# Peptides against a protein of PDB entry 4IGA: the designs that were tried, part 4

Target 1, 116 residues: chain A of PDB entry 4IGA
Amino acid sequence: KRVLIVDDAAFMRMMLKDIITKAGYEVAGEATNGREAVEKYKELKPDIVTMDITMPEMNGIDAIKEIMKIDPNAKIIVCSAMGQQAMVIEAIKAGAKDFIVKPFQPSRVVEALNKV

## One batch from the design tools (peptide; made by RFdiffusion4, then SolubleMPNN)

Design b1_p8_6_s1 (from b1_p8_6 with S6E S8K)
Fold by OpenDDE base, seed 1:
Structure b1_p8_6_s1 (fold): chain B 116 residues (1-116), chain A 8 residues (1-8)
Amino acid sequence: as target 1 above (116 residues)
Amino acid sequence: SNPMVENK
């Protein structure tokens, strides 16, 4: 399966790329903000998206909403430091399948990838 | 599905 990685932090994208590839998944591409995430989703049609929340241009919640308009069956895993209950609820309401709070262990990401 | 929140 192919994964689109969305995070404004280059280090985090690199970390996720390492986890994803070591777990046997393919990285479809990367996006640095919500607008890029939406356009990359349209372009690449990935199987899974890892989505940060706090990003410039367009935040992750809005990106989730836009991606769900494109593909109601999108499989989006949120990866964010914003792990408060209200944010989790908002992400799930927007359409996310899982929510991983930063910092995380690689096994947590792999588990989410396998289950969405 | 149910959300899963894990904090390191």
Scores: peptide ipSAE 0.027, ipTM 0.639, DockQ to the pose 0.137
Fold by OpenDDE base, seed 5:
Structure b1_p8_6_s1 (fold): chain B 116 residues (1-116), chain A 8 residues (1-8)
Amino acid sequence: as target 1 above (116 residues)
Amino acid sequence: SNPMVENK
């Protein structure tokens, strides 16, 4: 399966890329904000998306909503430091399949990838 | 839909 990695932090994208590839998945591409995420989803048609929340231009919640308009069957895993109850609820309501709070263990990411 | 939240 092919994964689109969305995060404004280069170091986080690098971390996720390492975890994803070691787990046997392919990286479809990267996006640095929500607007890019929507564009890349249309372009690459990935199987899975890892989505940050706090990003410039367009945040992760809005990106989830836009992607779900494009593909109601999108498989989106949120990875964010914004682990408050209200934010988790908002992400799930928007269409996310899972929510991983930063900092995370690599095994948690792999588990999420395998389940969606 | 019960999201799993895990922190390192």
Scores: peptide ipSAE 0.029, ipTM 0.656, DockQ to the pose 0.148
Fold by OpenDDE base, seed 3:
Structure b1_p8_6_s1 (fold): chain B 116 residues (1-116), chain A 8 residues (1-8)
Amino acid sequence: as target 1 above (116 residues)
Amino acid sequence: SNPMVENK
């Protein structure tokens, strides 16, 4: 399966890429903000998306909503430091399948990839 | 469809 990694932090994208590839998944591409995420989703048609929330240009919640318009069956895993109850509920309502709070263990990401 | 929040 192919994964689109969305995060404005280069270090986090690198970390997720390492976890994803070591788990046997392929990295379809990367995006640094929500607008890029939507564009890359259309272009690459990935199987799974890892989505940050706090990003410039377009935040992760809005990106989820836009991707769900494109593909109602999109498999989106949120990875965010903002694990507040309200944010989790908002992400799930937008269409996210899972929510991982930063910092996370690599096994948590692998579990999410396997289950979405 | 079974969303879970985890911080570990």
Scores: peptide ipSAE 0.027, ipTM 0.644, DockQ to the pose 0.106
Fold by OpenDDE base, seed 2:
Structure b1_p8_6_s1 (fold): chain B 116 residues (1-116), chain A 8 residues (1-8)
Amino acid sequence: as target 1 above (116 residues)
Amino acid sequence: SNPMVENK
């Protein structure tokens, strides 16, 4: 399966890329903000998206909503430091399948990838 | 759904 990684932090994208590839998944591509995420989803048609929330240009919640318009069956895993209850609920309402709070252990990401 | 929220 192919994964689109969305995060404004280069370090986090690198970390997720390492986890995803070591787990046997393919990285479809990367996006640095929500606008790029929507564009890359259209272009790459990934099987799974890892989505940050706090990003410039377009935040992750809005990106989830736009991707769900493109593909109502999109499988989006949120990875965010914004792990408050309200944010989790908002992400689920937008269409996210899972929510991983930063900082996280690699096994948590692998679990999410395997189960969405 | 019941997404699992886990922090390090």
Scores: peptide ipSAE 0.029, ipTM 0.654, DockQ to the pose 0.144

Design b1_p8_6_s2 (from b1_p8_6, 3 letters changed)
Fold by OpenDDE base, seed 1:
Structure b1_p8_6_s2 (fold): chain B 116 residues (1-116), chain A 8 residues (1-8)
Amino acid sequence: as target 1 above (116 residues)
Amino acid sequence: MNPMVENK
């Protein structure tokens, strides 16, 4: 399965890329904001998306909503420091399949990838 | 790389 990694932080994208590849998944591509995420989803048609929330240009919630318009079957895993109940509810309502709170352990990401 | 350490 191919994964699109969405995060404005280069360090976080690098970390997720390492976890994803070591777990046997392929990285389809990367995006640094919600607008790029939507564009890359159209271009790459990934199987899974890891989605940050707090990003410039377009936040992760809006990106989830736009991706779900393109593909209602999109598999989106949120990965965010904003683990408050309100944000989790908002992400799930937008269409996210899982919500991983930063900081995380690699095993948590792998479990999410395997389950969505 | 330590996933428990994040610069954001």
Scores: peptide ipSAE 0.034, ipTM 0.679, DockQ to the pose 0.050
Fold by OpenDDE base, seed 5:
Structure b1_p8_6_s2 (fold): chain B 116 residues (1-116), chain A 8 residues (1-8)
Amino acid sequence: as target 1 above (116 residues)
Amino acid sequence: MNPMVENK
């Protein structure tokens, strides 16, 4: 399966890429904000998306909503430091399948990838 | 967010 990695932080994208590839998944591409994520989703048609929340141009919640309009069956895993209950509820309501709070263990990401 | 806050 192919994964689109969305995060404004280069270090976080690098970390996720390492976890994803070591788990036997392919990286379809990367996006640095929500607007880029929507365009990359249309272009690459990945199997799974890892989505940050706090990003410039367009935040992760809005990106989830736009991707769900394109593909109601999209498999989106949120990966964010914004782990407040209200934010988790908002992400799931928008269409996310899972929510991983930063900082995280690699096994938590692998578990999420295997379950969506 | 600050990358240091978002670290593993």
Scores: peptide ipSAE 0.038, ipTM 0.705, DockQ to the pose 0.078
Fold by OpenDDE base, seed 4:
Structure b1_p8_6_s2 (fold): chain B 116 residues (1-116), chain A 8 residues (1-8)
Amino acid sequence: as target 1 above (116 residues)
Amino acid sequence: MNPMVENK
């Protein structure tokens, strides 16, 4: 399966890329904000998206909503430091399949990838 | 094993 990685932090994208590839998944591409995420989803049609929340231009919640309009069957895993209950609820309401709170263990990401 | 990943 192919994964689109969305995070404004280059270090986080690098870490997720390492985890994803070592787990046997392919990285379809990367996006640095919610607008790029929507554009890349249309372009690449990935099987899975990892989505940060706090990003410039467009936040992750809005990006989830826009991607769900494009593909109601999109498999989106949120990965964010914003792990408060209200944010988790909003992400799931928007269409996310899972929510991973930063900091995380690599195994948590792999489990999420395998389950969606 | 891989440590916990942090940062934004």
Scores: peptide ipSAE 0.037, ipTM 0.689, DockQ to the pose 0.049; fails the geometry check
Fold by OpenDDE base, seed 2:
Order: structure tokens, then C-alpha cells, then sequence
Structure b1_p8_6_s2 (fold): chain B 116 residues (1-116), chain A 8 residues (1-8)
């Protein structure tokens, strides 16, 4: 399965790429903001998206909503430091399948990838 | 034990 990685932080994209590839998944591509994420989703048609929330241009919640318009069956895993209950509820309401709070263990990401 | 990963 192919994963689109969305995060404005280069460090986090690098970490997620390492976890994803070591788990046997392919990285479809990367996006650095929500607008780019929507564009890349259309272009790459990934099987799974890892989605940050706090990003410039377009935040992750809005990106989830736009991707769900494109593909109501999209498999989106949120990965964010914004782990407050209200944000988790908002992300799930928008269409996310899982929510991983930063900081996280690599096994948590692998578990999410395997279950969506 | 898996390492802890964080940013931001």
C-alpha cells in the first residue's frame, strides 16, 4: 500500500517516511500543507494519508474535509501534537479513521497503517 | 522498546 505523508515539518516527514518504509509500505509522496495535500491526493491516489493538523496555507482538518469530497473512502490517519479531545472529535467528524498524538512510538503508526 | 518520536 502507498502512503501520502502530510506535515509542514521536514523532520516529521523524514521520521514518518522511515517508519512507513521499514514497515513495508511505499511512500507515494509528501505534502507540506493542506492545499498541497489535496493536490497530491488527486495526483497520486494514495491508499493511506498521514495528516498533520497545524500547517500553513490550509490546516489538516480542512484538508481532510476536501479529501473526503474527492474520495469518501479515503483512509486518513491524523498525526498531530494537537491531541485535545475537541481536536480528536473534530478530526473524526471530518472523516479521519485514526488519531495519533505526538509524541508517539513508531509501533503506534505501524498499528494504525495495518488497521485502516 | 520503541523510541519516542516528536516534533513542533
Amino acid sequence: as target 1 above (116 residues)
Amino acid sequence: MNPMVENK
Scores: peptide ipSAE 0.036, ipTM 0.685, DockQ to the pose 0.051

Design b1_p8_6_s3 (from b1_p8_6, 3 letters changed)
Fold by OpenDDE base, seed 2:
Structure b1_p8_6_s3 (fold): chain B 116 residues (1-116), chain A 8 residues (1-8)
Amino acid sequence: as target 1 above (116 residues)
Amino acid sequence: MNPMVENP
């Protein structure tokens, strides 16, 4: 399965790329904001998306909503430092399949990838 | 918290 990684932080994209590849998944591509995420989803048609929330240009919630308009069957895992109950509810309501709070253990990301 | 959103 191919994963699109979406995060404004280069360090986080590197960390997720290492976890994803070591777990036997392919990295389809990377995006640095929600607008790029929507564009890359259209281009790459990934099987899974890892989505940050706090990004410039377009936030992760809006990116989830736009991806769900393109593909109602999209498999989006949120990875965010904003682990508040309200944000989790908002992400799930937007169409996310799972929510991972930062900081995370690699095993938590692998578990999410295997279950969505 | 919901175990789905919690990190171990």
Scores: peptide ipSAE 0.024, ipTM 0.623, DockQ to the pose 0.217
Fold by OpenDDE base, seed 4:
Structure b1_p8_6_s3 (fold): chain B 116 residues (1-116), chain A 8 residues (1-8)
Amino acid sequence: as target 1 above (116 residues)
Amino acid sequence: MNPMVENP
């Protein structure tokens, strides 16, 4: 399965890329904001998306909503420091399949990838 | 990688 990684932080994209590749997944591409995420989703048609919330240009919630308009079957795993109940509920309502709170263990990301 | 590193 191919994964699109969406995070404004280069360090986090690098970390997720290492986890994803070591778990036997392919990295389809990377995006640094929600607008790029929507564009890359259209281009790459990834099997899974890892989605940050707090990004410039377009936040992760809006990116989820736009991706879900393109593909209602999109498999989006949120990965965010914003672990508040309200944000989790909002992400799930937008169409996210899982929510991983930062900081996280690599095993938690692998479990999410395997379940979606 | 430190698994406990937050997004900077």
Scores: peptide ipSAE 0.033, ipTM 0.695, DockQ to the pose 0.052
Fold by OpenDDE base, seed 3:
Structure b1_p8_6_s3 (fold): chain B 116 residues (1-116), chain A 8 residues (1-8)
Amino acid sequence: as target 1 above (116 residues)
Amino acid sequence: MNPMVENP
């Protein structure tokens, strides 16, 4: 399965890429904001998306909503430091399948990838 | 890589 990684932090994209590849998944591509995420989803048609929330240009919630308009079957895993109950509910309501709070263990990301 | 580094 191919994963699109969406995060504005280069360090976080590198860390997720290491976890994803070691778990036997392929990295389809990377995006640094929600607008790039929507564009890359259209281009690459990934099987799974890892989605940050706090990004410039377009936030992760808006990116989830736009991706779900393109593909109602999209498999989006949120990965964010904003683990507040309201944000989790908002992400799930937008169409996310799981929510991972930063900082995380690699096993939590692998579990999410295997279950979506 | 430290998986416990928090980024927004």
Scores: peptide ipSAE 0.034, ipTM 0.711, DockQ to the pose 0.054
Fold by OpenDDE base, seed 1:
Structure b1_p8_6_s3 (fold): chain B 116 residues (1-116), chain A 8 residues (1-8)
Amino acid sequence: as target 1 above (116 residues)
Amino acid sequence: MNPMVENP
């Protein structure tokens, strides 16, 4: 399965890329904000998306909503420091399948990838 | 890479 990685932080994208590839998944591509995420989803048609919330240009919640308009079957895993109950509810309501709070263990990301 | 590093 192919994964689109969405995070404004280059360090976090690199970390997720290492986890994803070591788990036997392919990286379809990367995006640095929610606008790029929507564009890359259209272009690449990934099987899974990892989505940050706090990004410039377009936040992760709005990106989830726009991706779900393109593909109602999209498999989106949120990865965010914004682990408050209100944000989790908002992400799930937008269409996310899971929510991983930063900082995370690599096993938690692999479990999410395997379950969505 | 330490996954325990908080990235804001």
Scores: peptide ipSAE 0.032, ipTM 0.691, DockQ to the pose 0.053

Design b1_p8_7_s1 (from b1_p8_7, 3 letters changed)
Fold by OpenDDE base, seed 4:
Structure b1_p8_7_s1 (fold): chain B 116 residues (1-116), chain A 8 residues (1-8)
Amino acid sequence: as target 1 above (116 residues)
Amino acid sequence: MPGTEEDI
């Protein structure tokens, strides 16, 4: 399975890339904001998306909604420091399959990848 | 913070 990594923080994208590749998944590409995420989703047609929430240009919730319009079967895992109940509910309502709160253990990401 | 973008 191919994973699109979306996060405005380069170090977080690096971390996720390491986790994803070590778990045997392929990295389809990277995006640094929600607008890029939508564009890359259209281009790359990844199997899974890891999605940050707090990003410039377009936040992760809006990106989820736009991706779900493109592909209602999109498999999106949120990875965010914004682990408040309201945000989790909003992400799930938008279409996310899982929500991982930062900071996280690598095993938590692998579990999410294997589940979706 | 914006970072690098990679296409694979």
Scores: peptide ipSAE 0.033, ipTM 0.683, DockQ to the pose 0.028; fails the geometry check
Fold by OpenDDE base, seed 2:
Structure b1_p8_7_s1 (fold): chain B 116 residues (1-116), chain A 8 residues (1-8)
Amino acid sequence: as target 1 above (116 residues)
Amino acid sequence: MPGTEEDI
């Protein structure tokens, strides 16, 4: 399966890329904000998206909503430092399948990838 | 932003 990685932080994208590839998944591409995420989703048609929340231009919640308009069956895993209950609920309401709080263990990401 | 539960 192919994964689109969305995060404004280069080091986080690098970390996720390492985890994803070592777990046997393919990285479809990367996006650095929510607008790019929507564009890349259309372009790459990934099987799974890892989505940050706090990003410039467009945040992750809005990106989830826009992707869900494009593909109601999108498999989106949120990966964010914003792990407050309210944010988790908002992300799930928007259409996310899982929510991983930063900092995380690599096994948590792999578990999420395997379950969506 | 990457942060932790304490950071954005």
Scores: peptide ipSAE 0.038, ipTM 0.682, DockQ to the pose 0.070
Fold by OpenDDE base, seed 3:
Structure b1_p8_7_s1 (fold): chain B 116 residues (1-116), chain A 8 residues (1-8)
Amino acid sequence: as target 1 above (116 residues)
Amino acid sequence: MPGTEEDI
């Protein structure tokens, strides 16, 4: 399965890439904001998306909503430091399948990838 | 931005 990694932080994208590849998944590509995420989803047609929330230009919640309009069956895993209950609920309502709070254990990401 | 040591 191919994963699109969305995060404005280069270090976080690097970390997720390492976890994803070591788990046997392929990285389809990367995006640094929500607008790029929507564009890359159309271009790459990934199987799974890891989605940050707090990003410039377009946040992760809006990106989830736009991707769900394109593909109602999209598999989106949120990875965010904004783990407040209200934010989790908002992400799930937007269409996310899981929510991982930063900082996270690599095993938590692998579990989410395997289950979506 | 919060998230890692390099929080941007």
Scores: peptide ipSAE 0.043, ipTM 0.706, DockQ to the pose 0.047; fails the geometry check
Fold by OpenDDE base, seed 1:
Structure b1_p8_7_s1 (fold): chain B 116 residues (1-116), chain A 8 residues (1-8)
Amino acid sequence: as target 1 above (116 residues)
Amino acid sequence: MPGTEEDI
């Protein structure tokens, strides 16, 4: 399966790329904000998306909503420091399948990838 | 951003 990695932090994208590839998944591409995420989803048609929330241009919640308009079957895993219950509920309401709070263990990401 | 020290 191919994964689109969305995070404004280059370090975090690198970390996720390492986890994803070591787990046997392919990295479809990267996006640095929600607008790029929507564009890359259309272009790459990934199987899974990892989605940050707090990003410039377009936040992760809005990106989830736009991706779900494109593909109602999109598999989106949120990875965010914004782990409050209200934010989790909002992400799930928008269409996310899972919510991983930063900082995370690599195994948590792998389990999420395997389950969506 | 945010999430780690490098997200700042």
Scores: peptide ipSAE 0.040, ipTM 0.699, DockQ to the pose 0.047

Design b1_p8_7_s2 (from b1_p8_7, 4 letters changed)
Fold by OpenDDE base, seed 2:
Structure b1_p8_7_s2 (fold): chain B 116 residues (1-116), chain A 8 residues (1-8)
Amino acid sequence: as target 1 above (116 residues)
Amino acid sequence: MPGTEEDL
């Protein structure tokens, strides 16, 4: 399966790329904000998206909503430092399948990838 | 932002 990685932090994208590839998944591409995420989703048609929340231009919640308009069956895993109950609920309401709080263990990401 | 609990 192919994964689109969305995060404004280059080091986080690198970390996720390492985890994803070591777990046997392919990285479809990367996006650095929510607008790029929507564009890349259309272009790459990934099987799974890892989505940050706090990003410039367009945040992850809005990106989830826009991707869900494009593909109601999109498999989106949120990966964010904003692990407050309200944010988790908002992300799930927007259409996310899982929510991983930063900092995370690599196994948590792998488990999420395997379950969506 | 780096998007970690420490940084956010």
Scores: peptide ipSAE 0.033, ipTM 0.682, DockQ to the pose 0.058
Fold by OpenDDE base, seed 1:
Structure b1_p8_7_s2 (fold): chain B 116 residues (1-116), chain A 8 residues (1-8)
Amino acid sequence: as target 1 above (116 residues)
Amino acid sequence: MPGTEEDL
């Protein structure tokens, strides 16, 4: 399966890329904000998306909503430091399948990838 | 950027 990695932090994208590839998944591409995420989803048609929340241009919640308009079957895993219950509920309502709070263990990401 | 581990 191919994964689109969305995060404004280059170090976080690198970390996720390492986890994803070591777990046997392919990296479809990267996006640095929610607008790029929507564009890359259309272009690359990934199987899974990892989505940050706090990003410039367009936040992760809005990006989830726009991706779900494009593909109602999109598989989106949120990875965010914003782990409050209200934010988790908002992400799930928008269409996310899972929510991983930063900082995370690599195994938590792998489990999420395997389950969505 | 806000929302990353660097911001914690």
Scores: peptide ipSAE 0.032, ipTM 0.680, DockQ to the pose 0.053; fails the geometry check
Fold by OpenDDE base, seed 3:
Structure b1_p8_7_s2 (fold): chain B 116 residues (1-116), chain A 8 residues (1-8)
Amino acid sequence: as target 1 above (116 residues)
Amino acid sequence: MPGTEEDL
């Protein structure tokens, strides 16, 4: 399966890429904001998306909503430091399949990838 | 930027 990684931080994208590839998944591509995420989803047609929330230009919640309009069956895993209950509920209501709070253990990401 | 390891 191919994964689109969405995060404004290069360090976090690198970390997720390492986890994803070591788990036997392929990285389809990367995006640095929600607008790029929507564009890359159309272009790459990934099987799974990892989505940050706090990003410039377009946040992760809005990106989830736009991707779900394109593909109602999209498999989106949120990865965010914003682990407040209200944010988790908002992400799930927008269409996310899982929510991983930063900082995370690599096994938590692998578990989410395997289950979505 | 918010949401990175450095921001936690």
Scores: peptide ipSAE 0.033, ipTM 0.685, DockQ to the pose 0.052; fails the geometry check
Fold by OpenDDE base, seed 4:
Structure b1_p8_7_s2 (fold): chain B 116 residues (1-116), chain A 8 residues (1-8)
Amino acid sequence: as target 1 above (116 residues)
Amino acid sequence: MPGTEEDL
């Protein structure tokens, strides 16, 4: 399976790339904001998306909603420091399949990848 | 958004 990594933090994208590749997944590409995420989703047609929430230009919730319009079967895993109940509920309502709170253990990401 | 101390 191919994964699109979406996070405005370069270090976080690097970390996720390492976890994803070590788990036997392919990295389809990267995006640094929600607008890029939507564009890359259209271009790359990834199997899975890891999605940050707090990003410039377009936040992760809006990106989830736009991706779900493109592909209602999109498999989106949120990875965010914003683990508040309200944000989790909002992400799930938008269409996310899982929500991983930062900071996280690599195994938590692998579990999410394997589940979706 | 930064999610680890290394991202801060």
Scores: peptide ipSAE 0.034, ipTM 0.683, DockQ to the pose 0.047

Design b1_p8_7_s3 (from b1_p8_7, 3 letters changed)
Fold by OpenDDE base, seed 2:
Structure b1_p8_7_s3 (fold): chain B 116 residues (1-116), chain A 8 residues (1-8)
Amino acid sequence: as target 1 above (116 residues)
Amino acid sequence: MPGTESDI
């Protein structure tokens, strides 16, 4: 399965890339904001998306909504420091399948990838 | 935002 990694932080994208590849998944590509995420989703047609929330240009919630318009069956895992109950609920309402709070353990990401 | 630390 191929994963699109969306996060404005290069460090986090690097971390996720390492976890994803070591878990046996393929990295389809990367995006640095919600607008790029939507564009890359159309281009790459990944099987799974890891989605940050707080990003410039377009935030992760809006990106989830736009991706769900493109593909109602999209498998989106939120990965964000914004782990408040309200944000989790909002992300799930937007269409996310799971929510991982930063900081996280690599096993948590792998579990999410395996379950979506 | 720059994501917080993870233990890899």
Scores: peptide ipSAE 0.051, ipTM 0.742, DockQ to the pose 0.054
Fold by OpenDDE base, seed 4:
Structure b1_p8_7_s3 (fold): chain B 116 residues (1-116), chain A 8 residues (1-8)
Amino acid sequence: as target 1 above (116 residues)
Amino acid sequence: MPGTESDI
């Protein structure tokens, strides 16, 4: 399966790329904000998206909503430091399949990838 | 959000 990695932090994208590839998944591409995420989703049609929340231009919640308009079957895993209950609920309502709170263990990401 | 620690 191919994964689109969305995070404004280069370090986090690198970390997720390492986890994803070592778990046997392919990285479809990267996006640094929600607008890019939507554009890349249209272009790449990834199987899975890892989505940060707090990003410039467009936040992750809005990106989830836009991607779900494009593909109601999109498999989006949120990965965010914003792990408050209200944010988790909002992400799930927007269409996210899972929510991983930063900081995380690699096994948690792999589990999410395998389950969605 | 700025990068956060993980166990990699």
Scores: peptide ipSAE 0.052, ipTM 0.741, DockQ to the pose 0.053
Fold by OpenDDE base, seed 1:
Structure b1_p8_7_s3 (fold): chain B 116 residues (1-116), chain A 8 residues (1-8)
Amino acid sequence: as target 1 above (116 residues)
Amino acid sequence: MPGTESDI
């Protein structure tokens, strides 16, 4: 399966890319903000999206909502330091399938990828 | 926002 990685931090994108590829998944591409995420989703048609929340231009919640308009069956895993209950609920309401709080263990990401 | 470091 192909994964679109969305995070404004280059470090985090590299980390996720390493985890995803070592787990046997393909990286479809990367996005650095929510606007790019929506554009890349249309362009690349990935199977799975990893989504940060706090980003410039467009935040992850809004990006989830827009992607769900494009593809109601989108498989989105949130990866964020904003792990408050209210934020988790908001992400799930928007359409996310899972929520991983930063910092995370690689196995947690792999588990989420395998389940969505 | 830059994410916190993880166990990699």
Scores: peptide ipSAE 0.049, ipTM 0.740, DockQ to the pose 0.054
Fold by OpenDDE base, seed 5:
Structure b1_p8_7_s3 (fold): chain B 116 residues (1-116), chain A 8 residues (1-8)
Amino acid sequence: as target 1 above (116 residues)
Amino acid sequence: MPGTESDI
């Protein structure tokens, strides 16, 4: 399966890329904000998306909503430091399949990838 | 909503 990694932090994209590839998945591409994420989703048609929330240009919640308009069967896993109840509820309501709070253990990401 | 670069 192919994964689109969305995060404005280069070091976080690198970390996720390492976890994803070691788990046997392919990295379809990367995006650094929500606008890029929507464009890359249309272009790459990934199987799974890892989505940050706090990003410039377009935040992760809005990106989830736009991707779900394009593909209502999209498999989106949120990875964010914004683990407050209200944010988790909003992300799930927008269409996310899982919510991983930063900082996380690699096994938590792998479990999410295997379940969506 | 506001966003910040390199949020971890």
Scores: peptide ipSAE 0.036, ipTM 0.693, DockQ to the pose 0.048

